# Peptides against a protein of PDB entry 5JNO, part 39

Target 1, 112 residues: chain A of PDB entry 5JNO
Amino acid sequence: MVAKFQPPPEYQLTAAELKQIVDQSLSGGDLACRLLVQLFPELFSDVDFSRGCSACGFAAKRKLESLHLQLIRNYVEVYYPSVKDTAVWQAECLPQLNDFFSRFWAQREMED

## One batch from the design tools (peptide; made by RFdiffusion4, then SolubleMPNN)

Design b1_p15_7_s2 (from b1_p15_7, 8 letters changed)
Fold by OpenDDE base, seed 5:
Parts: sequence; structure tokens; C-alpha cells
Structure b1_p15_7_s2 (fold): chain B 112 residues (1-112), chain A 15 residues (1-15)
Amino acid sequence: as target 1 above (112 residues)
Amino acid sequence: SAAEEQLLQEVLEKF
């Protein structure tokens, strides 16, 4: 028996918060990108943690991990149940997320 | 948070 996925407390959204994001979204893919920024702002930060925190030695990686994607998918699924189908998720949401994230860092690299 | 919301708007305006 597979238990339902439970988001960590720091990534919990209330129904009202999620609805607000949905109301601003044009599609499931758009919603996914908005959730990416809302849930994981650290993935868009230029903060050099190696310099900022010598004690912890943490170095942030600029990549989307499976946990990030799973959390986003769970919220998108609430209003776009079609993404329960893996083929739909891979066709409609994953490319949007990857393109959005890649474009962000590509643009930042050009500005440096 | 307010910071997250501001970042969201900034990113959405850029892309």
C-alpha cells in the first residue's frame, strides 16, 4: 500500500493560497512555473552560499530535483487532474518547467 | 511570504 505524499511543512500551501495562484494561471504548465517560483525561491538566488556560510560549506546547485517536481505536480493535480497521467505531465508541464528554469539562468549568465 | 511574492512578480514580468 502506497501512502499519500505529504509535503514538508515549509512547502505547505493552503487552499486559499493555491487558489490565488491558480486564478493567475493560464494553464497547467503556467501554474507549474508559478508554483516553482513560489515554493522554491532559493533556486533563483544568486547568493553564493560558499562565501556566505563558510561554517556549513553548503553549495547550492542550480537544478530541479525529483522532490521539487513531485511537490509541484501534486499541487497542479488539484486543479488539473489530467496531469495524473504521466504522459500528460511529461508533455504539458515538465517541458514548461525545464524551459522556464533554463531560460532564467541562461539570461542571468548573459547579464553577468 | 512577501519576498516570495515579489520574486514571483519580478520573474513573471521578465519571462
Scores: peptide ipSAE 0.160, ipTM 0.787, DockQ to the pose 0.106
Fold by OpenDDE base, seed 1:
Structure b1_p15_7_s2 (fold): chain B 112 residues (1-112), chain A 15 residues (1-15)
Amino acid sequence: as target 1 above (112 residues)
Amino acid sequence: SAAEEQLLQEVLEKF
């Protein structure tokens, strides 16, 4: 038996919190990008932050992992059920997520 | 959180 997926507590959004993000979103892809920022701010942390935390040994990862994408997709599905279809997810959300994330870091690298 | 909201605005302003 497989139970329904539940996000870890640190990634649990209330209905009100999710609704707020949805109200600010223009599309499913836009919602996905906003969720990315809200759920995983550590993915956008400065390189200097990664180098500077000797106490915790934190190193920022500049990669969207499967767990990140799965969590985002689960929340997007609440208001955009069509993304339950993998083809729709891959056409409407994944490209926007990847472009958003890659452009962010590409721009940061040019500034460094 | 307020920090996350601020980050969102900062990120969005870059695009």
Scores: peptide ipSAE 0.151, ipTM 0.783, DockQ to the pose 0.110
Fold by OpenDDE base, seed 3:
Structure b1_p15_7_s2 (fold): chain B 112 residues (1-112), chain A 15 residues (1-15)
Amino acid sequence: as target 1 above (112 residues)
Amino acid sequence: SAAEEQLLQEVLEKF
């Protein structure tokens, strides 16, 4: 039996917090993007963490990692059970997340 | 948090 994914404490959402985000969401894909911002604001920060810690080798600041995606999916599933189907997740949520995240940084690069 | 909510609003306003 595969253990259920448990988010790190800093990425735990209460039922009320999740409900608030869901109430503002238009779709599963939209919910996923909103969760991305709420759970991982550090991915949208201009702070270069690698400067403060050259030894840590933190270089993936602007990348969505598997753990990010899995955590988001777990919350999306609560209100959009269809994303339990990998095909649905890949068709409805992943493209939304990737487009949202990539467009954000693309625009930021243009502003710099 | 309030900061996260503000960030969300700022990000969403750009799209």
Scores: peptide ipSAE 0.158, ipTM 0.787, DockQ to the pose 0.112
Fold by OpenDDE base, seed 2:
Structure b1_p15_7_s2 (fold): chain B 112 residues (1-112), chain A 15 residues (1-15)
Amino acid sequence: as target 1 above (112 residues)
Amino acid sequence: SAAEEQLLQEVLEKF
């Protein structure tokens, strides 16, 4: 048997909360992007008084880390079990997540 | 996607 990943309490969604997001989603990739915003709003924050500080992990704030992606994938799998296949996840969800996140920061850089 | 673009704009307004 394989141990089931348990998200930290701050990233635990109830069935009702997840269903609400799913009802607004058009696809697994779209669901993934919506989960990204819901679970990790801090990744989209402009407020960073330590922008120029390498020691504060500013660069990390603009990166989707493996933990972020794993948490999102776990929830997407509930309604789109095909993403349990890594190839499907990498083809259907991961590119959309990366594009969405990249576009956000690209837009912010243009506005600065 | 169109949905992602809408979400992007929503995020831009919120954050």
Scores: peptide ipSAE 0.124, ipTM 0.779, DockQ to the pose 0.825

Design b1_p15_7_s3 (from b1_p15_7, 9 letters changed)
Fold by OpenDDE base, seed 2:
Structure b1_p15_7_s3 (fold): chain B 112 residues (1-112), chain A 15 residues (1-15)
Amino acid sequence: as target 1 above (112 residues)
Amino acid sequence: SAAMEQLLQEALERF
């Protein structure tokens, strides 16, 4: 039997935490972007630091990887089951995520 | 959308 996808401990949300984010969201795409911000703050910084040791910090990758997208989708599906359909996910959530992330860095680069 | 613009601004301020 195939095991249910289990997020890494650092990306686990309780029902209450997820509900709080959902309560702030207006749509599945909005929820996806809010989850991006909450789950992966390292993607919005120049550096990423390991827990307990700032000396182990590395330059953060400015890229949404498959793991990021998979985790976000899993949480979005809880309240928006329609995103289980890949076509819906690609039409409603992925464009929002990519646009949000790219616009963030575009604005940050303009500040330099 | 207005909501996305707000979230974007919040993120820019947070990080």
Scores: peptide ipSAE 0.669, ipTM 0.948, DockQ to the pose 0.860
Fold by OpenDDE base, seed 1:
Structure b1_p15_7_s3 (fold): chain B 112 residues (1-112), chain A 15 residues (1-15)
Amino acid sequence: as target 1 above (112 residues)
Amino acid sequence: SAAMEQLLQEALERF
């Protein structure tokens, strides 16, 4: 038996919260990007994590990791079950996620 | 899309 994937408490959306995001979304890819913004604001932060903690010196990477993508996909699947198909996920959601995230940082770097 | 552009701008303003 395989245990069902459970998001960490920090990323556990209530049904109402998810519905609100879905109601604002026009597609699975749009929903995915909205979830990215809502779930992982730390990925958009310009704050240097190491500056606040001299002991750890850890710097967060500006990239979408497998856990981020898995969490997003899990929520998208609730309303767009077709993304359970990897081909659909890779065609409809992943490109939009990557493009959105890339364009965000490209724009921020351009404005520096 | 227009929706994605709006979301992008919102994100840029939020963070």
Scores: peptide ipSAE 0.671, ipTM 0.948, DockQ to the pose 0.862
Fold by OpenDDE base, seed 3:
Structure b1_p15_7_s3 (fold): chain B 112 residues (1-112), chain A 15 residues (1-15)
Amino acid sequence: as target 1 above (112 residues)
Amino acid sequence: SAAMEQLLQEALERF
Protein backbone atom coordinates (compact mmCIF):
# COMPACT_ATOMS: atom_id res chain seq x y z
CA MET B 1 0.00 0.00 0.00
CA VAL B 2 1.22 3.47 -0.90
CA ALA B 3 1.83 5.62 2.14
CA LYS B 4 -0.50 8.54 2.70
CA PHE B 5 0.96 11.76 1.40
CA GLN B 6 1.69 14.28 4.10
CA PRO B 7 2.26 17.86 2.98
CA PRO B 8 5.27 19.73 4.28
CA PRO B 9 4.44 22.03 7.18
CA GLU B 10 4.77 25.16 5.06
CA TYR B 11 2.02 23.88 2.77
CA GLN B 12 -0.39 22.69 5.43
CA LEU B 13 -3.76 24.40 5.12
CA THR B 14 -6.27 24.56 7.91
CA ALA B 15 -9.85 23.63 7.24
CA ALA B 16 -10.79 27.29 7.42
CA GLU B 17 -8.14 28.32 4.93
CA LEU B 18 -9.19 25.63 2.52
CA LYS B 19 -12.84 26.53 2.93
CA GLN B 20 -12.09 30.14 2.08
CA ILE B 21 -10.49 29.08 -1.18
CA VAL B 22 -13.28 26.65 -1.96
CA ASP B 23 -15.88 29.36 -1.48
CA GLN B 24 -14.31 31.25 -4.36
CA SER B 25 -14.07 28.21 -6.61
CA LEU B 26 -16.54 27.15 -9.26
CA SER B 27 -15.12 23.72 -10.07
CA GLY B 28 -12.42 21.28 -9.17
CA GLY B 29 -10.17 22.69 -11.84
CA ASP B 30 -10.81 26.22 -10.67
CA LEU B 31 -10.07 25.17 -7.11
CA ALA B 32 -6.86 23.53 -8.25
CA CYS B 33 -5.64 26.74 -9.86
CA ARG B 34 -6.58 28.81 -6.84
CA LEU B 35 -4.69 26.40 -4.63
CA LEU B 36 -1.70 26.72 -6.92
CA VAL B 37 -1.65 30.47 -6.43
CA GLN B 38 -2.18 30.30 -2.68
CA LEU B 39 0.13 27.42 -1.84
CA PHE B 40 3.04 28.17 -4.13
CA PRO B 41 3.50 31.90 -4.62
CA GLU B 42 7.20 31.23 -5.14
CA LEU B 43 6.39 29.66 -8.50
CA PHE B 44 5.12 33.02 -9.71
CA SER B 45 8.10 35.13 -8.67
CA ASP B 46 10.63 36.49 -11.13
CA VAL B 47 13.52 35.39 -8.95
CA ASP B 48 15.27 32.33 -10.28
CA PHE B 49 16.46 29.94 -7.64
CA SER B 50 19.23 27.44 -8.13
CA ARG B 51 18.19 23.87 -7.63
CA GLY B 52 20.42 20.87 -7.43
CA CYS B 53 23.72 22.49 -8.24
CA SER B 54 24.66 25.88 -6.85
CA ALA B 55 28.17 25.59 -8.20
CA CYS B 56 27.13 25.37 -11.84
CA GLY B 57 24.66 28.23 -11.57
CA PHE B 58 21.72 26.07 -12.53
CA ALA B 59 18.38 27.79 -12.15
CA ALA B 60 15.29 25.73 -11.55
CA LYS B 61 12.83 25.62 -14.39
CA ARG B 62 9.49 27.25 -13.84
CA LYS B 63 7.39 24.13 -13.80
CA LEU B 64 4.88 22.29 -11.70
CA GLU B 65 6.59 19.40 -10.00
CA SER B 66 5.09 16.19 -8.72
CA LEU B 67 5.05 17.47 -5.17
CA HIS B 68 3.06 20.54 -6.19
CA LEU B 69 0.54 18.51 -8.13
CA GLN B 70 0.15 15.86 -5.48
CA LEU B 71 -0.38 18.44 -2.79
CA ILE B 72 -2.98 20.32 -4.79
CA ARG B 73 -4.78 17.12 -5.64
CA ASN B 74 -4.97 16.13 -1.99
CA TYR B 75 -6.77 19.33 -1.12
CA VAL B 76 -9.03 19.24 -4.16
CA GLU B 77 -10.12 15.75 -3.18
CA VAL B 78 -11.61 17.09 0.03
CA TYR B 79 -14.39 18.86 -1.84
CA TYR B 80 -14.23 17.05 -5.17
CA PRO B 81 -13.67 13.41 -4.30
CA SER B 82 -14.03 12.40 -7.93
CA VAL B 83 -10.47 13.54 -8.57
CA LYS B 84 -9.32 10.52 -6.60
CA ASP B 85 -9.84 8.86 -9.94
CA THR B 86 -6.65 9.52 -11.85
CA ALA B 87 -8.53 9.79 -15.11
CA VAL B 88 -10.72 12.54 -13.68
CA TRP B 89 -7.72 14.35 -12.25
CA GLN B 90 -5.96 14.21 -15.59
CA ALA B 91 -9.00 15.35 -17.53
CA GLU B 92 -10.46 18.02 -15.27
CA CYS B 93 -7.63 19.47 -13.19
CA LEU B 94 -4.22 18.89 -14.74
CA PRO B 95 -5.00 20.59 -18.04
CA GLN B 96 -6.32 23.65 -16.25
CA LEU B 97 -3.32 23.80 -13.94
CA ASN B 98 -0.85 23.52 -16.78
CA ASP B 99 -2.72 25.99 -18.93
CA PHE B 100 -3.05 28.50 -16.12
CA PHE B 101 0.59 28.29 -15.16
CA SER B 102 1.89 28.44 -18.71
CA ARG B 103 -0.35 31.35 -19.63
CA PHE B 104 0.82 33.25 -16.59
CA TRP B 105 4.43 33.06 -17.59
CA ALA B 106 3.70 33.60 -21.24
CA GLN B 107 2.00 36.87 -20.44
CA ARG B 108 4.64 37.87 -17.92
CA GLU B 109 7.32 37.39 -20.55
CA MET B 110 5.47 39.75 -22.84
CA GLU B 111 5.31 42.37 -20.12
CA ASP B 112 8.99 42.16 -19.27
CA SER A 1 -13.42 30.25 -19.03
CA ALA A 2 -14.27 33.63 -17.63
CA ALA A 3 -13.37 32.45 -14.14
CA MET A 4 -9.95 31.28 -15.25
CA GLU A 5 -9.30 34.52 -17.06
CA GLN A 6 -10.21 36.51 -13.98
CA LEU A 7 -7.96 34.39 -11.80
CA LEU A 8 -5.16 34.78 -14.30
CA GLN A 9 -5.48 38.54 -14.28
CA GLU A 10 -5.54 38.56 -10.50
CA ALA A 11 -2.37 36.50 -10.39
CA LEU A 12 -0.64 38.77 -12.89
CA GLU A 13 -1.47 41.74 -10.72
CA ARG A 14 -0.51 40.03 -7.48
CA PHE A 15 2.92 38.88 -8.51
Scores: peptide ipSAE 0.670, ipTM 0.948, DockQ to the pose 0.836
Fold by OpenDDE base, seed 5:
Structure b1_p15_7_s3 (fold): chain B 112 residues (1-112), chain A 15 residues (1-15)
Amino acid sequence: as target 1 above (112 residues)
Amino acid sequence: SAAMEQLLQEALERF
């Protein structure tokens, strides 16, 4: 048996909040990218953890981890059930998420 | 797509 995925409290969306994002979306891939921006703003900011903890020396990496992707997929499935098929998820959503995220940072790098 | 380009621009302006 597989337990139902439960997002951490900080990444939970109400039905109304999710619907608002869906109403702005034109496709499953579009919805996925909008969820990425709304759920994980920390992935789009340059946070200097060394400033907050000099003894830690922690350096944050800019990457989409499996937990991020799983959380996004679960929300997308609510309105686009076809992404329950892994082949559909990998063809329609993952490429758009990766492209969106990489292009964001590529553009930010050019601005420096 | 045009929609994705618009979203990208919005994100760049937000952060």
Scores: peptide ipSAE 0.670, ipTM 0.948, DockQ to the pose 0.861

Design b1_p15_7_s4 (from b1_p15_7, 8 letters changed)
Fold by OpenDDE base, seed 2:
Structure b1_p15_7_s4 (fold): chain B 112 residues (1-112), chain A 15 residues (1-15)
Amino acid sequence: as target 1 above (112 residues)
Amino acid sequence: SAAMEQLLQETLERF
């Protein structure tokens, strides 16, 4: 049996907190993006790479990791059960998440 | 923030 995913304490949302975000959202993809902002503000900061890794060619802070995506998906599923289907998640949420996140940093790159 | 909300709205319009 697959164990239920348990969010780390720092990323635990109450039902009321989640509902507030949902009330601001117009779609599952929009909800996913808003959850990204609320749960992981550190991904949008200009803090230098913690390890100073220049060999990898990118900053880890500018990447959406599997853990981030899984956490977001778990919350989205509460109000959009259809995203339990991977095909739906990949069609409705992931493209918008990636577009939102990449455009954020693309704009920042142009300002530098 | 206002900038984030604007980016969210712009993204929403693309989908």
Scores: peptide ipSAE 0.740, ipTM 0.962, DockQ to the pose 0.187
Fold by OpenDDE base, seed 3:
Structure b1_p15_7_s4 (fold): chain B 112 residues (1-112), chain A 15 residues (1-15)
Amino acid sequence: as target 1 above (112 residues)
Amino acid sequence: SAAMEQLLQETLERF
């Protein structure tokens, strides 16, 4: 059996917090993108800690990792249970997440 | 932010 994914405490959402995001969302894919912003603001930061500290070994990441996606999916499933189907998740949420995230950084590159 | 909401809306309209 697959172990239940347990998010780190810093990525836990209360029912009230999740409901607030859901109330602002118009679809499962939209909810996924809004969760991405709320849960992982560090993915939208252009702060480079390695710039000032070579010893810390910090490397900024502009990539959606499996743990990010799994956590988002877990919350989306609460209100859109159809995404429990992997085919639905891959058709409805993943493309929008990737598009949103890619466009964010593409626009930032144009502004810099 | 307003910029983020705009991006979310634009993304939503693409799907």
Scores: peptide ipSAE 0.740, ipTM 0.962, DockQ to the pose 0.186
Fold by OpenDDE base, seed 4:
Structure b1_p15_7_s4 (fold): chain B 112 residues (1-112), chain A 15 residues (1-15)
Amino acid sequence: as target 1 above (112 residues)
Amino acid sequence: SAAMEQLLQETLERF
């Protein structure tokens, strides 16, 4: 039996914190996007870490990785159990997440 | 932020 996925401490939300986000959300996809903002503010940062650290060359990438999506999905399914089905997750949440994230950076690039 | 909320609302309208 596969153990329940446990998020890293920095991405742990209390029931109260999650409820606050849910109360602001109008759909599963909307909840997913709001969780993205709350859990991973670093994905929306303009900081160029490669320029800040010439030795390591590491920079934040403007991509949603599997870990990000898994963590979001884990919280979304608390209030939207249907997203446990991958087909539902891919139809109801992923498109909105991708659209939101893409639009954010598209807008920021126009401002820069 | 207000800008982020606006983007969320705009995204919501697309789905």
Scores: peptide ipSAE 0.741, ipTM 0.963, DockQ to the pose 0.186
Fold by OpenDDE base, seed 5:
Structure b1_p15_7_s4 (fold): chain B 112 residues (1-112), chain A 15 residues (1-15)
Amino acid sequence: as target 1 above (112 residues)
Amino acid sequence: SAAMEQLLQETLERF
């Protein structure tokens, strides 16, 4: 058997917290982007903070890795169960996540 | 932040 994925404590959202983000979201892709900001603020900062979470492993700065995407997808599935289908996830959420994240850093680079 | 919300809105409009 494969155990169900359990988020590290640092990335565990309560039902109320998740609902708040969902209420602010207008689509599954939008929800994914908002979750990215809420769960991983370190990816948007020039300052690297150690969260003291060994379960998170190493995450490269300015790079969306599999663990980030897995955590986001797990929460998105709660309200948009269609993203359980990999094709839907890749069509509806991943492009928006990548665009959002890429544009954030592209914008920052141009400001300097 | 306000800047982040603007970026989210702009991204939303692109999809």
Scores: peptide ipSAE 0.735, ipTM 0.962, DockQ to the pose 0.187

Design b1_p15_8_s1 (from b1_p15_8, 8 letters changed)
Fold by OpenDDE base, seed 4:
Structure b1_p15_8_s1 (fold): chain B 112 residues (1-112), chain A 15 residues (1-15)
Amino acid sequence: as target 1 above (112 residues)
Amino acid sequence: SEDDAFERLIQELLE
């Protein structure tokens, strides 16, 4: 049996919290973007942790990592089971996530 | 506020 993926406590949403986000969403891709904001606000922060810790080697990068995408997909699947199909996930959610995230930082870079 | 600006931007991006 394959173990079910369990998100870290800091990324655990209650059923009520998830339902609220779903109610605001118009599609699976839209839900994915809203989950991105709710789960990972640090990805939208101007704080560069690499400046604070030269010794740890941590470089804050404005990119979506596999773990971020996996967590989002897990929640999207609850209300949009079709994204269990990788082709659907790649066609309906990933492009919207990447576009949303890219557009965010593009606009922020113009502002700053 | 910064929070308001952020929320506004997010909503704009979701449109």
Scores: peptide ipSAE 0.497, ipTM 0.904, DockQ to the pose 0.125
Fold by OpenDDE base, seed 3:
Structure b1_p15_8_s1 (fold): chain B 112 residues (1-112), chain A 15 residues (1-15)
Amino acid sequence: as target 1 above (112 residues)
Amino acid sequence: SEDDAFERLIQELLE
């Protein structure tokens, strides 16, 4: 049996918090992008952690990991149950998430 | 501010 996914405490949204995001969203894909920004602001930071630690050489990666996607999907499912279908998730949400995230960093790169 | 610029960019990307 696969254990039920449970978000880490730092990524747990209350019903009220989620409702606020939903009220601003026009679609499941839009909701997913807004959740990405709200849940994981660190993914939009251009802070180079390697500058602070030359010994460890830690560098933040600008990528969406399975944990990020699963968390977002869990919340999107609350108001868009159809994304429980993987095909729907992959057609309606994942492309928008990837495009949104890629466009963000493309814009930021142009501003540097 | 930087925060305002960020929010503006996010909103533009969501449109």
Scores: peptide ipSAE 0.495, ipTM 0.904, DockQ to the pose 0.125
Fold by OpenDDE base, seed 1:
Structure b1_p15_8_s1 (fold): chain B 112 residues (1-112), chain A 15 residues (1-15)
Amino acid sequence: as target 1 above (112 residues)
Amino acid sequence: SEDDAFERLIQELLE
């Protein structure tokens, strides 16, 4: 028996919140990107997480991790069930997510 | 504001 994946409370969207994002989305890939921004604003922050811990020297990486992608996919599939197919997810959502995220930081780097 | 600029950037990237 495997329990259904449940996101941490800080990443739990209400039905109304999710619907609002969906209503703004034009596609599954678009929805995925909007969810990325909504769920993980810290990934778009210039804040260095190492500031809080000079001893450990650990810094957050500007990278989409498996957990990020899984959470996004879980929400996307609510309205776009086809993304349950990995091939569809990889064709319709992942490229858009990666492109969106990379373009964001590329632009920020150019502005620096 | 920074929030407005961020939102604008996000919208541009989503287009």
Scores: peptide ipSAE 0.497, ipTM 0.904, DockQ to the pose 0.125
Fold by OpenDDE base, seed 2:
Structure b1_p15_8_s1 (fold): chain B 112 residues (1-112), chain A 15 residues (1-15)
Amino acid sequence: as target 1 above (112 residues)
Amino acid sequence: SEDDAFERLIQELLE
């Protein structure tokens, strides 16, 4: 028996919070991108700082890790069950996420 | 603000 995946507390969305994001979304891929922004704002920052310690600041890694993708997929599945199929996830959501994330940083690089 | 600019960029990317 496999236990239901539980996200870390900082990434736990209530039904109401998720619904709000879904209401703004037009597709599973769109929802995935919106979840990326809402769940992981740190991925869109150049530098992360530990609370109370500026000296321990570090550059954020500009990469979507497996945990990020897994969490996003879990929430997307609530309203788009078809993404439980890996082929659908890879066709509908992953390309959107990667393009969205890459486009973001491409534009930021032009501003820096 | 920076937050507003960020949100605007995100919206543009989502369109």
Scores: peptide ipSAE 0.496, ipTM 0.904, DockQ to the pose 0.126; fails the geometry check

Design b1_p15_8_s2 (from b1_p15_8, 8 letters changed)
Fold by OpenDDE base, seed 1:
Formats: sequence, structure tokens, C-alpha cells
Structure b1_p15_8_s2 (fold): chain B 112 residues (1-112), chain A 15 residues (1-15)
Amino acid sequence: as target 1 above (112 residues)
Amino acid sequence: SEEDAFQQLIQSLLE
């Protein structure tokens, strides 16, 4: 079963924040990557968040999940309406997101 | 839908 889309309040950027990211972006794919870093810094952290909650046993995962991608896409669509087309999203944004994310962790693993 | 509401929220940031 697919969970209902529920954007968490903590992932609601201000107008100033969004404008800053857009102004720094070179393309829709670049915007997507910048949003990834801005919205989900926990995905780039070496900290195991399971330490923070012994009661729930939560463990942070180093993967891009549907909710992450949905949130990013929603923001990107505002400035790049073409990504409303799934084919465009999959061709222009998803590869860049995945490459950026995978390269980040690949590099970190090599440094260990 | 919640997704539509979120889109509207984002759009409001541009106004």
C-alpha cells in the first residue's frame, strides 16, 4: 500500500529561502539537488539518528524515498513546469538527484 | 488533496 502524501510542516520553505535556492540554481536538475540539501540535511549526516531515540528504535536511512522526491518535485515544478511531465522529471531531475546523492556517499566511503 | 494544497502553498510564496 502506498502512503498518502502528507507534506510535513518542517519542509515548507519560506519565500526568501526558496528564492535564494532558485537564484543559485542553473537548471531544474540543479535546483532539485539544492533543494535536496536544503530540505533534507539529515540524509547527508554521518550521525546515526537511532542514537537519538532509544524508545522508537528509529534508524536513519541513506536513501532517497518517495516522499523526498515528491517534495522536491513539487518545489521544482513551480519554477520549471515542464517537470510536471513524468518523462521530463525522470530525464532531467531524477538522474541528477541520484547521481549527486550517490556520489556524495561514494566519496565519503572512499575517505574512510 | 493534500498535494494540491501543498502546490497552492508553494505558489503563494511567489505572490
Scores: peptide ipSAE 0.462, ipTM 0.885, DockQ to the pose 0.027
Fold by OpenDDE base, seed 3:
Structure b1_p15_8_s2 (fold): chain B 112 residues (1-112), chain A 15 residues (1-15)
Amino acid sequence: as target 1 above (112 residues)
Amino acid sequence: SEEDAFQQLIQSLLE
């Protein structure tokens, strides 16, 4: 299921931040990964909320959701218009995002 | 639309 896209105000980059990310990016896929880290640092948090709050039982989500991907794609499309093509997005950006995210947590699990 | 506005916002950041 694809979530309805609504840009959250808290997930907006400044001109300086976006320019820096773009300047550092080597490709659309690379830009996507950098945006992932910049926009959603909470997805990379090692804080155990369930342990921190046993009463509420809240568990931290470490999953890329449709809304995350849609936001990232919107940023990428402006600089890399080719990703407006869904086939390009699925071939160049999505695999890199998924691999980057999964590898991050796989490495963290090995360190624990 | 909201998406269009967001696209315009992003574009303005790059200009």
Scores: peptide ipSAE 0.462, ipTM 0.886, DockQ to the pose 0.028
Fold by OpenDDE base, seed 5:
Structure b1_p15_8_s2 (fold): chain B 112 residues (1-112), chain A 15 residues (1-15)
Amino acid sequence: as target 1 above (112 residues)
Amino acid sequence: SEEDAFQQLIQSLLE
């Protein structure tokens, strides 16, 4: 099951936004990756917006944390109820999220 | 719970 958490208001999607993302998605794993990009663009940016925040260091900016995963899973479960099963979440969504995120930064490092 | 409340919120977006 998804751990209890407090959803930050800045990560709330509108009905239209959520519908669009779902309509574009081909699977639960694909939906998860699209939600990752939509909800947390700061994880994919070279711009340091946290210069004045010690709690939001640059190193943390390039990591998927529990809050990110919890939010994504909550959205995915509504359209793909099978991911309520932790085994399904770990087999179908988590590997795709991690691979997508790691490949993104690996590619960026190779380009620079 | 907070999780349950969030799930209900998401579900309401589909209505």
Scores: peptide ipSAE 0.454, ipTM 0.882, DockQ to the pose 0.027
Fold by OpenDDE base, seed 2:
Structure b1_p15_8_s2 (fold): chain B 112 residues (1-112), chain A 15 residues (1-15)
Amino acid sequence: as target 1 above (112 residues)
Amino acid sequence: SEEDAFQQLIQSLLE
């Protein structure tokens, strides 16, 4: 049994947006990373505008959650059907997502 | 399912 999935409207890309991302992508993993940035810019911001307070400068901890990964995978699967295989997803996309995200914040930590 | 519906939505973007 697979858990219910309902994408939030704010994470629905337009045809133009998706096409642009795909055209720029070199692989499923690359597409996944580009989708990560496009869909969830808040994960790469110093502040969380949705949950935090702009006035107080609150920044929630950034982590990739199941919802993020599931949304990305749904988009990637359309162009790379092989990603429907969990083994492929875990070998080709998930490591790249985690590496990209981890490196981003690792670099930011070093720069501060 | 809701996931299937989302897949259909994405697919419609390619049309």
Scores: peptide ipSAE 0.462, ipTM 0.885, DockQ to the pose 0.027

Design b1_p15_8_s3 (from b1_p15_8, 7 letters changed)
Fold by OpenDDE base, seed 1:
Structure b1_p15_8_s3 (fold): chain B 112 residues (1-112), chain A 15 residues (1-15)
Amino acid sequence: as target 1 above (112 residues)
Amino acid sequence: SVDEAFDQLIQELLE
C-alpha cells in the first residue's frame, strides 16, 4: 500500500479554501482550471528576468508538468471522484486545462 | 481584474 500523496506545503489548501473554489466551479473541468490559477499563479505571470536578480534563478517555463496536473487532480477528486478514472480525467479535465492554458498565452502573445 | 479575465476565459471554454 502506497502512502497518500501529500502536496508541498505551499500548495496545500484548507478544506474551506477548496470548498470556496468548488462553490465557484460549474464542473470538474472548471474546478481544475480554477485550481490551476489558484495553485500556480507563476505559470501565468510574465517572467521578466533581470540580470541583477541572482535570486530569480531559472525562469519558470510555461508548461503544465506532471506534478501540476497530479496535484490538481488530487483536489478535483475530492469533489469529483469520477476523475480517479484516468479516462474521465483525460476526457473531462485535461483538455480543459490544456485549452485554458493555451488560450491564455495565445491571447497574451497576440497583444501588442 | 485578472480574476475577471480568467473567469471570462473559463466561461468561454465551457460554452
Scores: peptide ipSAE 0.117, ipTM 0.779, DockQ to the pose 0.173
Fold by OpenDDE base, seed 2:
Structure b1_p15_8_s3 (fold): chain B 112 residues (1-112), chain A 15 residues (1-15)
Amino acid sequence: as target 1 above (112 residues)
Amino acid sequence: SVDEAFDQLIQELLE
């Protein structure tokens, strides 16, 4: 049996909190983007979370990880069950999330 | 505000 996805406590939304976000949303894709901002504000911070690993020189890139996307999708499914279909998720939500995130940082790069 | 900036970006995506 596949275990039900359980978000970490820091990303747990109450029904009332989720409903508030939904009420502000115009579509599943819009809801996804709003959830991204609400759940993961750290992804929009200028703080370099690269732990100064001088040895690896790997700067942690600001990136939407699979866990972020999975968490968002689970909440979107509550009000838009159709996104359980991967094709719908990939057509309606995923591109909007990626575009929103990329545009945000592209604009920030232009300001630097 | 930051919130307004996000709203603007979202609106652009929805258009």
Scores: peptide ipSAE 0.114, ipTM 0.776, DockQ to the pose 0.172
Fold by OpenDDE base, seed 3:
Structure b1_p15_8_s3 (fold): chain B 112 residues (1-112), chain A 15 residues (1-15)
Amino acid sequence: as target 1 above (112 residues)
Amino acid sequence: SVDEAFDQLIQELLE
């Protein structure tokens, strides 16, 4: 059996927090994008940590990783159980997430 | 702001 994915404590949402996000969402894909911003604000930061701390060698990552997506999917499933179907997840949520994330940074690149 | 940018992007995605 596959173990249930447990997010790190810093990425745990209470029922109330999740409900608030859901109430603002218009669809599963929209919810996914909102969760992306709420759970992983660091992915949208333009702070260059590597420049700020050369000694630690930390580099900011602007990439959606499998763990990010898996965590988001778990929360989306609470109110949109259809995304338990991988085909639905891939058709309705993943494109929204990738499009949102890529467009965000594309626009930021234009502003810089 | 990021919040405003988010709203605009979401609007574009949902059109």
Scores: peptide ipSAE 0.117, ipTM 0.778, DockQ to the pose 0.170
Fold by OpenDDE base, seed 4:
Structure b1_p15_8_s3 (fold): chain B 112 residues (1-112), chain A 15 residues (1-15)
Amino acid sequence: as target 1 above (112 residues)
Amino acid sequence: SVDEAFDQLIQELLE
C-alpha cells in the first residue's frame, strides 16, 4: 500500500487555510496559481542569494520543479478530484501554472 | 506587489 503523500511542514496547509484559498478561486487552474504563490513565495522573490553568498555562489532558481507541481496538485485534488487524471491536470492546471509563472518573470524582467 | 501582479496575470489568463 502506497502511503499518502505528506508535504513538508513548511508547505502544510490547514483545512481552513486551504478553504480560504479555494473560496477565492474561480477554477482548478486559478486555485493552482494561488497555491503556487501561497506555498512558494520564494519563487517570486527578487532576492539574489548569489550576491549574498559570494563564497558559495548559490542563487535561488526561478523554476517550477516537480516537487512544486506535485504539492500544488495534491491540494488542488482535494477540491477538484478530476486532476487525479494526469490528462486533466495537464490540460486544466499545468498550462495556467506555467503561463502565470513565466509571465510573472517576463514582466519583472521588463521592469529591471 | 506580488498580489497585484497575481491579479493582473489571472485576469489575462481568463481573457
Scores: peptide ipSAE 0.118, ipTM 0.779, DockQ to the pose 0.170

